# Peptides against a protein of PDB entry 4LZF: the designs that were tried, part 135

Target 1, 155 residues: chain A of PDB entry 4LZF
Amino acid sequence: GGRLVVFPNGTRKELSADGQTVKVMFFNGDVKHTMPDQRVIYYYAEAQTTHITYPDGMEVLQFPNNQTEKHFPDGRKEITFPDQTVKTLHPDGREESVLTDGTIIQLNPDGSKVIQFNTGQREIHTADFKRREYPDGTVKTVYSDGRQETQYPTG

## One batch from the design tools (peptide; made by RFdiffusion4, then SolubleMPNN)

Design b2_p25_8_s1 (from b2_p25_8, 16 letters changed)
Fold by OpenDDE base, seed 5:
Structure b2_p25_8_s1 (fold): chain B 155 residues (1-155), chain A 25 residues (1-25)
Amino acid sequence: as target 1 above (155 residues)
Amino acid sequence: SAMEEEEKKLLEEEKKLREKFAEYT
């Protein structure tokens, strides 16, 4: 119902009848879809990777190994690994990983690290100490000089 | 011709897309 244009190089361009969808099939096997919502879906044939661009500047990459990357307009990136771990990279340099077991790992720009375990325990790593916080309110700190401190919960 | 100009544009677009993809790999 639409229009098909075949170029001398072998590239094909298909227009929908309403003109809202455009499909370009490049001579190398790559495919570009322009959608009515202004998304552009590009398929890299050699890499078997899908690349989606959105009007707001969002970009999504889908790799053949089931990894997905989202590139946000603000510079944030979100990577979903094949094992379904989700890693977020923030513009300020902060990184957060959410593991499939619910554990959250945060790397801060100052070099500190925070682990929120699925058990409810939290561990904080700094240049000066490692601190473990327990669900009962107990806090254990091991300082870089080897000193240890325990803070007991209040009733 | 208009077709040749469009073909040239599509070739350049494809080249840029491949170059952009190289940023992700």
Scores: peptide ipSAE 0.254, ipTM 0.850, DockQ to the pose 0.907
Fold by OpenDDE base, seed 3:
Structure b2_p25_8_s1 (fold): chain B 155 residues (1-155), chain A 25 residues (1-25)
Amino acid sequence: as target 1 above (155 residues)
Amino acid sequence: SAMEEEEKKLLEEEKKLREKFAEYT
């Protein structure tokens, strides 16, 4: 059977029968679970937040507002917002957002922006132009100097 | 005693966890 130790300060420590799981319930309501797979699950009672750490260095935060943050060992971060938008922050400064409608927004370190619409249209923003690409192959470009160009699909 | 030492260790661990969490809020 498992073992329960209760300390004078109110902290409790539970050991599984196999010794592979350890649960510490701190006097303030915080909880620490050490799992057989070596992941550690922290629960911060006051903030109502779950924090999971993995042996490879990955960290996962689950906030009470339903936001989830994944911190990867390579420095990448993935944020799932309460509205279910997923934002990925890359170590090189690139940011990608996937909206619930399937639209993908990419912000590049050079300041350029690419929007892949759920309709199959793509819009590219640079310092020099805005370009709209259509599924039929039509491309419309508006240059910063005010010129406009339309390229029609070859048929 | 061994129990007192373990209790002290757990108190120190809890303090460190709160300090670490403060970095995320």
Scores: peptide ipSAE 0.261, ipTM 0.854, DockQ to the pose 0.853
Fold by OpenDDE base, seed 4:
Structure b2_p25_8_s1 (fold): chain B 155 residues (1-155), chain A 25 residues (1-25)
Amino acid sequence: as target 1 above (155 residues)
Amino acid sequence: SAMEEEEKKLLEEEKKLREKFAEYT
């Protein structure tokens, strides 16, 4: 059968009969649950946050406000916000946000920004200009010096 | 005793978990 150990401080350790599952319930309400697949589930009672660690180095945080963060072994992070926006942080400093309406916002390490609208329009922001690309091939550019340029589609 | 040593280990683990979590906040 399983085993239950109760420590003087109130911490409890539960072992499954097969020895593959270990649950530690700390005196403060925190929980550590080691699973047969070697994932470890932490629960921080005060913060009401669940933290899962995987043997490959993957980590998942689930916050009480419904935010979820995935920390990949390669250093990439994926944040799902309460509004269901998904933000990916790349190791190279690139950030991508996917909005629920399908709009994609990319922040590049050089400070440039690209917005791919759900309408098919694209907007590019650089230090020198803002450029709007339309589905018909029209491109409008507003330069930092105030000059404006329109490029019309060919064909 | 073995139990006291394990309790001490668990207390230290809990401390480290709280410290690690603080890095995510």
Scores: peptide ipSAE 0.267, ipTM 0.855, DockQ to the pose 0.868
Fold by OpenDDE base, seed 2:
Structure b2_p25_8_s1 (fold): chain B 155 residues (1-155), chain A 25 residues (1-25)
Amino acid sequence: as target 1 above (155 residues)
Amino acid sequence: SAMEEEEKKLLEEEKKLREKFAEYT
């Protein structure tokens, strides 16, 4: 019960029997697939990339190198790299990367950086200092002026 | 014809899609 239209330029349009699915196969090999849930799936043949758009404004890009990018309606972006590192870019300029080993790297809008290591250590980078916090409560700070300070935990 | 108009729209859509995609790459 479906319908196939073949255009003179070689583009093909396929309609499902219920009319809820529309597949356009462009002459260049690109594909547009409109689904019953109103998501639209684009396939760019030359780039071998899939691009999905959702009714709520979410977009998902899937690249041939296994990188995935999610663009959320709130302006947040989430990038899953081929190595499975996940980077989140927030609308406020904050960036957070979660590495496969569990390390979390945060870049803040003020230029500060925080690294939460998988060992439980935390490193804080500011314009004025680098600080290493250890699980035992020891804190080592190296200031930009060269001063160093160690704060020992209270037993 | 209706078919020619639809073909034209599809060509324009394809062009726009490529242009949009170029923003991501």
Scores: peptide ipSAE 0.271, ipTM 0.856, DockQ to the pose 0.880

Design b2_p25_8_s2 (from b2_p25_8, 17 letters changed)
Fold by OpenDDE base, seed 5:
Structure b2_p25_8_s2 (fold): chain B 155 residues (1-155), chain A 25 residues (1-25)
Amino acid sequence: as target 1 above (155 residues)
Amino acid sequence: SAMEKELEELLKEQKEEKEKFAKYT
């Protein structure tokens, strides 16, 4: 069978029969699970937040508002917001948001922005122009100097 | 005692987890 230790301060430690799972219930209500795969699941009672740490350095936070944050070993962050929008922050400063309607918004380190609409249209924003690409191959560009250009698809 | 040492280690681990969490709050 498993083993239960109760400490004088009220902290409790439970070991599985095989010794591969450890559950610590701290006096303040925090809970730490150490799993056979070496992941640690920590529950912060005051914050009502679950924090999972993996042996490879990945960390996952689950907040009480249903927001989830994944922190990858390479420095990338992936945030799933309560509305299920997923935002990825890359180490190079690039940000990508995937909306629930399928729209993808990319913010580049140079300040340029690319929107892939769920309609198949794509919009590109740079310092020099704003460009709309249509599924039929038509491209409309508005330049910063006010010039407008339409490029038609080649048949 | 062995029990006191084990408790001290568990409380140390709790502190370390709190410090990790502080990076995100």
Scores: peptide ipSAE 0.498, ipTM 0.922, DockQ to the pose 0.847
Fold by OpenDDE base, seed 3:
Structure b2_p25_8_s2 (fold): chain B 155 residues (1-155), chain A 25 residues (1-25)
Amino acid sequence: as target 1 above (155 residues)
Amino acid sequence: SAMEKELEELLKEQKEEKEKFAKYT
């Protein structure tokens, strides 16, 4: 079986029967799990937050409000908000948000924006124009100078 | 004692984890 050690300060250390998993229950309520794959799962009792660290440098935070943050070794971040929106922050400054309805919003470092609606429509925002693309092939463009153009699908 | 040394090591690990978490708060 496993082994339990109880220290004078109330800290406890539990070893699995195979010796591959270590669980430390600290006197303040913090818990540290060391897994066979070298993941460390730490629970901060005061903050009620779980922090997972991986050998490759990946980190995962699980907050008490159900927000989850993934910090990738390449500098990318993925945030799952309580409303289940997923936002990806890229090292180059590009941001992508996936809404619960399937809408995708991309913000580019130059300030341009692309919205892929769940209806199949796409909207492109640049300094020079706003363009709406429709599933039927119609494209409407409003330029910054006030000019408007409509391209009709070919049939 | 061996027990005291082991506890000291565990408390050191706890401190290190708290320092890591401070970056996110």
Scores: peptide ipSAE 0.497, ipTM 0.923, DockQ to the pose 0.845
Fold by OpenDDE base, seed 1:
Structure b2_p25_8_s2 (fold): chain B 155 residues (1-155), chain A 25 residues (1-25)
Amino acid sequence: as target 1 above (155 residues)
Amino acid sequence: SAMEKELEELLKEQKEEKEKFAKYT
């Protein structure tokens, strides 16, 4: 069988029979699981947050409001918001948000923005213009000086 | 004692986890 140690302060340590899983239940309600795959699952009782750390440097946070954050070893971050929007932050400064309706919003390091609407329309924002691309191939551009240009599809 | 040392190490680990979490708060 496993082994249970109870410390004077109320902290408990439980070892699996194979010794590969360790569960520490701290006096304050925090819980630490060390798994056979060397991941550590830590539960912060006060914050009601679960923090998983992997040996490769991956980290996962699960907040009580149902937000999840993944921190990748390469510096990428993925946030799943309570509304199930997924936002990815890339090390180069690019940000991508995928909305529940299928809309994709991309923020580029140069400050440009691209919106891929669920309707198939695409909108590009730069310092110089806003451009709307339609599924039929029509492209409408509004320049910062107020000029407008429409390019019609070639049939 | 051995028990006291083990508890001290566990409390150290707890502190380290709190320090990690502080980066996100």
Scores: peptide ipSAE 0.501, ipTM 0.923, DockQ to the pose 0.846
Fold by OpenDDE base, seed 2:
Structure b2_p25_8_s2 (fold): chain B 155 residues (1-155), chain A 25 residues (1-25)
Amino acid sequence: as target 1 above (155 residues)
Amino acid sequence: SAMEKELEELLKEQKEEKEKFAKYT
């Protein structure tokens, strides 16, 4: 059987029968689970947020608004928003968002932006131009000087 | 006592978790 300890301040500690799982229920309603795989699951009662830490440095936050944040050991951050949009922040400064409709938005460290629409159209934004690529092979470019160019498909 | 020391450690851990969380909020 497991073991339950009740402290004078109202904090409780529960040990599994094998002693590998520890559950601490703090006086304020916080809960800490230490698992056999060495992950720690902490619930913050006031914030209603779950924070999972892994021995490899991975961290996961689950917020009450249904937002989830993953912090990878490589420095990458992945945010799943309440609307289920997924945003990835890369250590090099690149950002990628995947919308629920399949649209992908990439923000590059050089300030350029690429949008891959769910329609198959692609839009490229740079300091010098905005370009729209169409599935039929048509390419429309608007340059920063106001010049416009259309390239029509061949074949 | 041993129980007091154990509680102190648990409360220390709680504080550490709070400090970790403070980085995100």
Scores: peptide ipSAE 0.496, ipTM 0.922, DockQ to the pose 0.856

Design b2_p25_8_s3 (from b2_p25_8, 17 letters changed)
Fold by OpenDDE base, seed 4:
Structure b2_p25_8_s3 (fold): chain B 155 residues (1-155), chain A 25 residues (1-25)
Amino acid sequence: as target 1 above (155 residues)
Amino acid sequence: DELKKEEEELLKELEEERKRLAELT
């Protein structure tokens, strides 16, 4: 059998029979699980948020609105929003969002933006122009000065 | 007292976890 300790303040500590799992139920309603694989699962009762820490430094946050955040040891973050959009934040400042329809939106540190539409069209935004690339090879560019240019595909 | 010491350690863990949440959010 396991072991249960009840502290005077109401906090409870439960150890599994094999001693590999520890469950602490804090007096405030928070719960901490230490698992055999060394991951720690902490539930914040007031925030209704789950925080998982892994021995390699990976951290996962699960929020009550169904948002999930993964914090990688290299500084990268991956956010799954309630609408199931997945946004990756890279350490260099680059951001990439993958929408549920397959559209990919990339925000670059230099301020440029690239949208890869699910239709195969691609749009590039820079300080100087907006460019639309079409699957047939046509490229339409609208420059910041109002000039427009169309480049036709080579047959 | 071992029980009191452990209770204090658990309280410290609680506070550390709450601090960590605040830093991550």
Scores: peptide ipSAE 0.350, ipTM 0.889, DockQ to the pose 0.905
Fold by OpenDDE base, seed 2:
Structure b2_p25_8_s3 (fold): chain B 155 residues (1-155), chain A 25 residues (1-25)
Amino acid sequence: as target 1 above (155 residues)
Amino acid sequence: DELKKEEEELLKELEEERKRLAELT
């Protein structure tokens, strides 16, 4: 059978019969689960937040507003917002957001921005211009000096 | 005793986890 230890301060520790699962219920309402796969699930009662740590260094935060953050061992961070937008922050400084409508927004380390619209249009923002690329091959560029250029596809 | 020591260790763990949350959020 399992084992239950109740400490004087009210903290409780429950061990499974096989000893592979440990559940600590802290006096403040926090709960820590140590699982057979060595992942640790910590629930912060006051914040209503769950923090999961994996042996490989992966960490997951689940917030009460339904936001989830994944911290990957490679340094990448993935945030799923309550609206289900997924934002990925890369170690090189690049950020990518995938909206629920399929739009992809990329922020590059050089400060440029690329928007891939769900319509197939692509918009590129740099210090020097904004460029819109259309599925038919048309490219419209508005330069910072006000000049505009349209490049038409081969018919 | 061992029980008291474990209780103290768990308390320490609680504080460490709370600190970690504060750093992560």
Scores: peptide ipSAE 0.349, ipTM 0.890, DockQ to the pose 0.935
Fold by OpenDDE base, seed 5:
Structure b2_p25_8_s3 (fold): chain B 155 residues (1-155), chain A 25 residues (1-25)
Amino acid sequence: as target 1 above (155 residues)
Amino acid sequence: DELKKEEEELLKELEEERKRLAELT
């Protein structure tokens, strides 16, 4: 019970019976779906890429290589790579990667780096030192001048 | 002609979407 319009250039527009869903099939093969929840799903035929826009300003890109990118209204980006690593880029310049093995890598705007290993160990990199924190509470620090320090856990 | 006008609008939309993709990739 919907409506189909075929334009002279070959573009087709389908409206659902309730008018809440609109599908445009462009002459070049691109497809645009407007959904009842106001999502707009655009498929780029040549690039084989899907672009979803949400009413709140969220945008999602799905690439043919299985990479997905989420662009948040606050400027944050979340990239899921084909290997399922998830990288988050924050507006303040901070970057976080979650690897499939559970390792978390954080790059901070000040240049410092923090690695949370899946073993429970944590490593902090700064301009002045590299520090390794162990699950038992031991902390080993190697300073840029070559000095090393070990802090032992307390009972 | 309303049909032609809508066709032109859809063509414009197509071009805008293609431009958007180019900017995002």
Scores: peptide ipSAE 0.342, ipTM 0.888, DockQ to the pose 0.908
Fold by OpenDDE base, seed 3:
Structure b2_p25_8_s3 (fold): chain B 155 residues (1-155), chain A 25 residues (1-25)
Amino acid sequence: as target 1 above (155 residues)
Amino acid sequence: DELKKEEEELLKELEEERKRLAELT
């Protein structure tokens, strides 16, 4: 069986029989789990926030408003907002948002923008033009000088 | 004595974790 230690200040420490799992219940209500896979799960009672750390350096934060943040070792961050939109922040400054309807919005460091609509259409915004690509192969481009071009699919 | 020492170490750990939360929030 496991072992329970109760300290005078009210903090409690539970050890599994094999000693590979440790649970500390602090007197303030915080809880720390150390798992056999070296994952550490810390619950902050007052903030109602969970913080998970992995051996490879990844961190996961779960907030009481239902927001989740993943911090990857390479510097990438993935935020799942309460509305279930997922935003990825890349180390190079690129940002990608996936909306609940399946639309993907990419913001590039140079200021260009790409929208992949759930309809299969794609829109590309650059300093020089705005381009709409359609599933049938049609491409419409509006250039910054006001010129417009349409490219029709072959066949 | 050993129990008291461990209690103090756990208290230090608690304080460090609370500090970490403040940095992440």
Scores: peptide ipSAE 0.338, ipTM 0.887, DockQ to the pose 0.884

Design b2_p25_8_s4 (from b2_p25_8, 17 letters changed)
Fold by OpenDDE base, seed 1:
Structure b2_p25_8_s4 (fold): chain B 155 residues (1-155), chain A 25 residues (1-25)
Amino acid sequence: as target 1 above (155 residues)
Amino acid sequence: SELEREQKELEEELEELRKKLAEYT
């Protein structure tokens, strides 16, 4: 059968009969679950935060404000904000945000910015220009010197 | 005793885990 150890300081450790599940209930209210798949689920009682770690190095944090963070072994980080916007931070410095309306915002390491609007329009921001691409193929560019160019679609 | 040793180890683990939380908040 399973085992329960109660320590003098109030911490309790519960082992399943097969020994594959371990539950530690710390005296401060924190809880640590070690699962058969070797993932560890830790609950920080005071912070009301759940922290899951996986054998491959993946980590997931769930905060009381409904924010979730995933830390991938490759260094990528994915944040789901309370408003359900999902932001991905890539190891190369690129950041991508997916808004709830379907808009995608990309921040590139070189400082450029690309917005894919939910309307199908695309906007590119660089140090030298802002460019708007329309679904019909029209492209409008405003350069930093104030010059404006429009490229019309060919028929 | 073994019980006291394990208790101490768990206390140390708790402290380390709490420190880790501070890295995220």
Scores: peptide ipSAE 0.294, ipTM 0.868, DockQ to the pose 0.896
Fold by OpenDDE base, seed 5:
Structure b2_p25_8_s4 (fold): chain B 155 residues (1-155), chain A 25 residues (1-25)
Amino acid sequence: as target 1 above (155 residues)
Amino acid sequence: SELEREQKELEEELEELRKKLAEYT
């Protein structure tokens, strides 16, 4: 009970029998799938890129180099790089990268940087200082003026 | 005709999709 329409320009539209799936095969090789869950899957043949749009406004791009980008309705963007690093760009300007070794790097709108190492150490970079926090509670700070401070654990 | 109209709409959609792709690549 499906239906196939072939247009004079070579574009083809295939409708499923239940009407829940529509496949458009454009004359240039690009493909558009409208799915029962209302997501739309675009395949760009020349770029070998898949673009999925969801009813809530979410968009997902899958590139041939294995990079994936998610564009959230709130303006947040999440990039999974080919090396599997995940970078999140927030609407407020904050950026977070999660490395495959478990390290988390945060770039803040005020210019500060926070690194959470996989060792449990944490490093904070500001205009005024660089601070290293150790698992035992020790904190070492090097200030921009050259002074150094060590805070020892309590308890 | 209806067929020509739908074909034109799909051509316009394709063009819009190509423009959209250019935003990401």
Scores: peptide ipSAE 0.294, ipTM 0.869, DockQ to the pose 0.869
Fold by OpenDDE base, seed 2:
Structure b2_p25_8_s4 (fold): chain B 155 residues (1-155), chain A 25 residues (1-25)
Amino acid sequence: as target 1 above (155 residues)
Amino acid sequence: SELEREQKELEEELEELRKKLAEYT
Protein backbone atom coordinates (compact mmCIF):
# COMPACT_ATOMS: atom_id res chain seq x y z
CA GLY B 1 0.00 0.00 0.00
CA GLY B 2 2.96 2.35 -0.27
CA ARG B 3 3.06 5.21 -2.70
CA LEU B 4 5.80 6.41 -5.04
CA VAL B 5 5.74 9.73 -6.82
CA VAL B 6 8.31 10.43 -9.50
CA PHE B 7 8.55 14.04 -10.53
CA PRO B 8 9.63 15.24 -13.96
CA ASN B 9 12.84 16.72 -12.55
CA GLY B 10 13.90 13.32 -11.23
CA THR B 11 12.99 13.84 -7.59
CA ARG B 12 11.26 10.87 -6.02
CA LYS B 13 8.93 10.74 -3.03
CA GLU B 14 8.13 7.50 -1.27
CA LEU B 15 5.39 7.13 1.31
CA SER B 16 5.14 4.02 3.43
CA ALA B 17 1.91 2.07 3.54
CA ASP B 18 1.27 3.16 7.12
CA GLY B 19 1.97 6.77 6.21
CA GLN B 20 4.57 7.12 8.95
CA THR B 21 7.65 7.24 6.77
CA VAL B 22 8.33 9.67 3.97
CA LYS B 23 11.46 9.52 1.88
CA VAL B 24 12.36 12.21 -0.60
CA MET B 25 15.20 11.46 -2.95
CA PHE B 26 16.13 14.70 -4.62
CA PHE B 27 17.41 14.82 -8.16
CA ASN B 28 20.87 15.83 -6.93
CA GLY B 29 21.23 12.74 -4.77
CA ASP B 30 20.30 14.33 -1.46
CA VAL B 31 17.81 12.47 0.68
CA LYS B 32 15.24 13.58 3.24
CA HIS B 33 13.83 10.82 5.39
CA THR B 34 11.01 11.54 7.83
CA MET B 35 10.71 8.77 10.39
CA PRO B 36 7.78 7.57 12.51
CA ASP B 37 9.36 9.15 15.59
CA GLN B 38 9.28 12.47 13.72
CA ARG B 39 13.02 12.77 13.40
CA VAL B 40 14.17 13.93 10.00
CA ILE B 41 17.30 12.54 8.45
CA TYR B 42 18.98 14.62 5.80
CA TYR B 43 21.73 13.14 3.70
CA TYR B 44 23.80 15.52 1.63
CA ALA B 45 25.25 13.43 -1.15
CA GLU B 46 28.05 15.69 -2.31
CA ALA B 47 29.22 16.50 1.21
CA GLN B 48 28.56 12.95 2.40
CA THR B 49 27.09 14.47 5.54
CA THR B 50 24.13 13.25 7.56
CA HIS B 51 22.03 15.75 9.48
CA ILE B 52 19.38 14.49 11.88
CA THR B 53 16.83 16.81 13.44
CA TYR B 54 14.65 15.75 16.34
CA PRO B 55 11.28 17.15 17.43
CA ASP B 56 12.78 18.51 20.65
CA GLY B 57 15.24 20.63 18.69
CA MET B 58 18.22 18.32 18.97
CA GLU B 59 20.40 18.16 15.89
CA VAL B 60 23.05 15.61 15.04
CA LEU B 61 25.62 16.05 12.31
CA GLN B 62 27.77 13.23 11.02
CA PHE B 63 30.62 14.30 8.79
CA PRO B 64 32.58 12.16 6.34
CA ASN B 65 35.72 12.40 8.49
CA ASN B 66 33.85 10.54 11.24
CA GLN B 67 33.30 13.66 13.32
CA THR B 68 29.91 13.84 15.03
CA GLU B 69 28.32 16.96 16.43
CA LYS B 70 25.30 17.12 18.69
CA HIS B 71 23.57 20.46 18.97
CA PHE B 72 21.33 20.55 22.01
CA PRO B 73 18.26 22.77 22.34
CA ASP B 74 19.87 24.67 25.22
CA GLY B 75 22.74 25.75 22.98
CA ARG B 76 25.22 23.17 24.21
CA LYS B 77 27.31 21.38 21.62
CA GLU B 78 28.98 18.03 21.93
CA ILE B 79 31.64 17.19 19.38
CA THR B 80 33.07 13.72 19.02
CA PHE B 81 36.24 14.06 17.02
CA PRO B 82 37.64 11.36 14.76
CA ASP B 83 40.13 10.44 17.50
CA GLN B 84 37.13 9.92 19.83
CA THR B 85 37.88 12.93 21.98
CA VAL B 86 34.61 14.40 23.17
CA LYS B 87 34.41 18.16 23.48
CA THR B 88 31.46 19.84 25.12
CA LEU B 89 30.81 23.52 24.56
CA HIS B 90 28.50 24.97 27.16
CA PRO B 91 26.27 27.99 26.68
CA ASP B 92 28.18 29.90 29.36
CA GLY B 93 31.38 29.60 27.33
CA ARG B 94 32.88 26.74 29.30
CA GLU B 95 34.52 24.04 27.23
CA GLU B 96 35.29 20.54 28.39
CA SER B 97 37.30 17.95 26.52
CA VAL B 98 37.40 14.33 27.55
CA LEU B 99 40.31 12.47 26.04
CA THR B 100 40.27 8.76 25.35
CA ASP B 101 42.70 8.16 28.23
CA GLY B 102 40.25 9.75 30.66
CA THR B 103 42.00 13.09 30.93
CA ILE B 104 39.59 15.99 31.23
CA ILE B 105 40.50 19.47 30.06
CA GLN B 106 38.28 22.32 31.12
CA LEU B 107 38.47 25.83 29.72
CA ASN B 108 36.55 28.30 31.81
CA PRO B 109 34.99 31.58 30.72
CA ASP B 110 37.34 33.50 33.00
CA GLY B 111 40.29 32.16 31.04
CA SER B 112 41.35 29.60 33.60
CA LYS B 113 42.18 26.08 32.57
CA VAL B 114 41.85 22.90 34.57
CA ILE B 115 43.36 19.59 33.60
CA GLN B 116 42.28 16.49 35.44
CA PHE B 117 44.86 13.92 34.51
CA ASN B 118 44.07 10.25 34.36
CA THR B 119 46.72 9.79 37.07
CA GLY B 120 44.59 11.68 39.55
CA GLN B 121 46.73 14.78 39.40
CA ARG B 122 45.07 18.07 38.69
CA GLU B 123 46.58 21.15 37.11
CA ILE B 124 45.04 24.58 37.36
CA HIS B 125 46.09 27.46 35.15
CA THR B 126 45.12 31.02 35.95
CA ALA B 127 46.47 34.41 35.05
CA ASP B 128 48.35 34.45 38.34
CA PHE B 129 49.63 30.92 38.74
CA LYS B 130 49.95 27.37 37.59
CA ARG B 131 49.06 24.87 40.29
CA ARG B 132 49.57 21.14 40.41
CA GLU B 133 47.53 19.10 42.86
CA TYR B 134 48.63 15.59 43.68
CA PRO B 135 46.52 12.69 44.93
CA ASP B 136 48.31 12.69 48.28
CA GLY B 137 47.23 16.25 48.91
CA THR B 138 50.47 17.96 47.96
CA VAL B 139 49.98 21.17 46.05
CA LYS B 140 52.69 22.91 44.07
CA THR B 141 52.13 26.41 42.81
CA VAL B 142 54.23 28.45 40.44
CA TYR B 143 53.17 32.06 40.42
CA SER B 144 53.51 34.43 37.51
CA ASP B 145 56.21 36.36 39.36
CA GLY B 146 58.34 33.23 39.56
CA ARG B 147 57.61 32.42 43.18
CA GLN B 148 57.06 28.78 43.96
CA GLU B 149 55.16 27.30 46.87
CA THR B 150 54.64 23.76 48.01
CA GLN B 151 51.82 22.92 50.37
CA TYR B 152 52.17 19.56 52.02
CA PRO B 153 49.21 17.48 53.07
CA THR B 154 47.99 17.76 56.62
CA GLY B 155 47.49 14.25 57.87
CA SER A 1 -0.93 21.53 -11.63
CA GLU A 2 -0.56 19.90 -8.23
CA LEU A 3 2.40 17.92 -9.48
CA GLU A 4 4.16 21.05 -10.67
CA ARG A 5 3.44 22.84 -7.40
CA GLU A 6 4.81 20.02 -5.30
CA GLN A 7 7.86 19.71 -7.51
CA LYS A 8 8.55 23.40 -7.06
CA GLU A 9 8.11 23.14 -3.31
CA LEU A 10 10.59 20.29 -3.17
CA GLU A 11 13.07 22.26 -5.25
CA GLU A 12 12.76 25.14 -2.83
CA GLU A 13 13.21 22.79 0.10
CA LEU A 14 16.34 21.38 -1.47
CA GLU A 15 17.76 24.85 -1.84
CA GLU A 16 16.99 25.63 1.78
CA LEU A 17 18.65 22.41 2.89
CA ARG A 18 21.76 23.26 0.93
CA LYS A 19 21.86 26.63 2.63
CA LYS A 20 21.54 24.97 6.02
CA LEU A 21 24.42 22.66 5.27
CA ALA A 22 26.59 25.63 4.44
CA GLU A 23 26.06 26.88 7.98
CA TYR A 24 27.74 23.78 9.39
CA THR A 25 30.55 23.27 6.89
Scores: peptide ipSAE 0.295, ipTM 0.869, DockQ to the pose 0.866
Fold by OpenDDE base, seed 3:
Structure b2_p25_8_s4 (fold): chain B 155 residues (1-155), chain A 25 residues (1-25)
Amino acid sequence: as target 1 above (155 residues)
Amino acid sequence: SELEREQKELEEELEELRKKLAEYT
């Protein structure tokens, strides 16, 4: 079996029999759990927040409002909001949001925007035009000067 | 004593963890 150490201040330290798992239960209710795979799980009792750190630098935060944040070693962040929308922030400044209906919204560092609708339509916004692409190959463009153009599919 | 030293180290670790949480909240 493992062993349990109880300190005078109320903090408890539990060690597994193989020594690969260590659980510290602090006197304030917070918990630190070190796992055999070297991930560390922190639980903050008052905030009801879980923070997991991995040996490769990955971090995962789970908040009581059901929001989850993943912080990748390369600087990328992935946020799953309570409504289950997933937003990815890339190191280059690009942002991508995936809505629950499958719609994907991409914001580029230059201010351009791309929307991929779940219907298969795609809309591109740039400084020079707004363009709608349809599944059948039709493309409609409205240019910043007010000109409109439609390109029809061949055949 | 060894017990007192380890208890103090764990108290210091707890304080550091609280500071880390403050970065996200």
Scores: peptide ipSAE 0.285, ipTM 0.867, DockQ to the pose 0.843

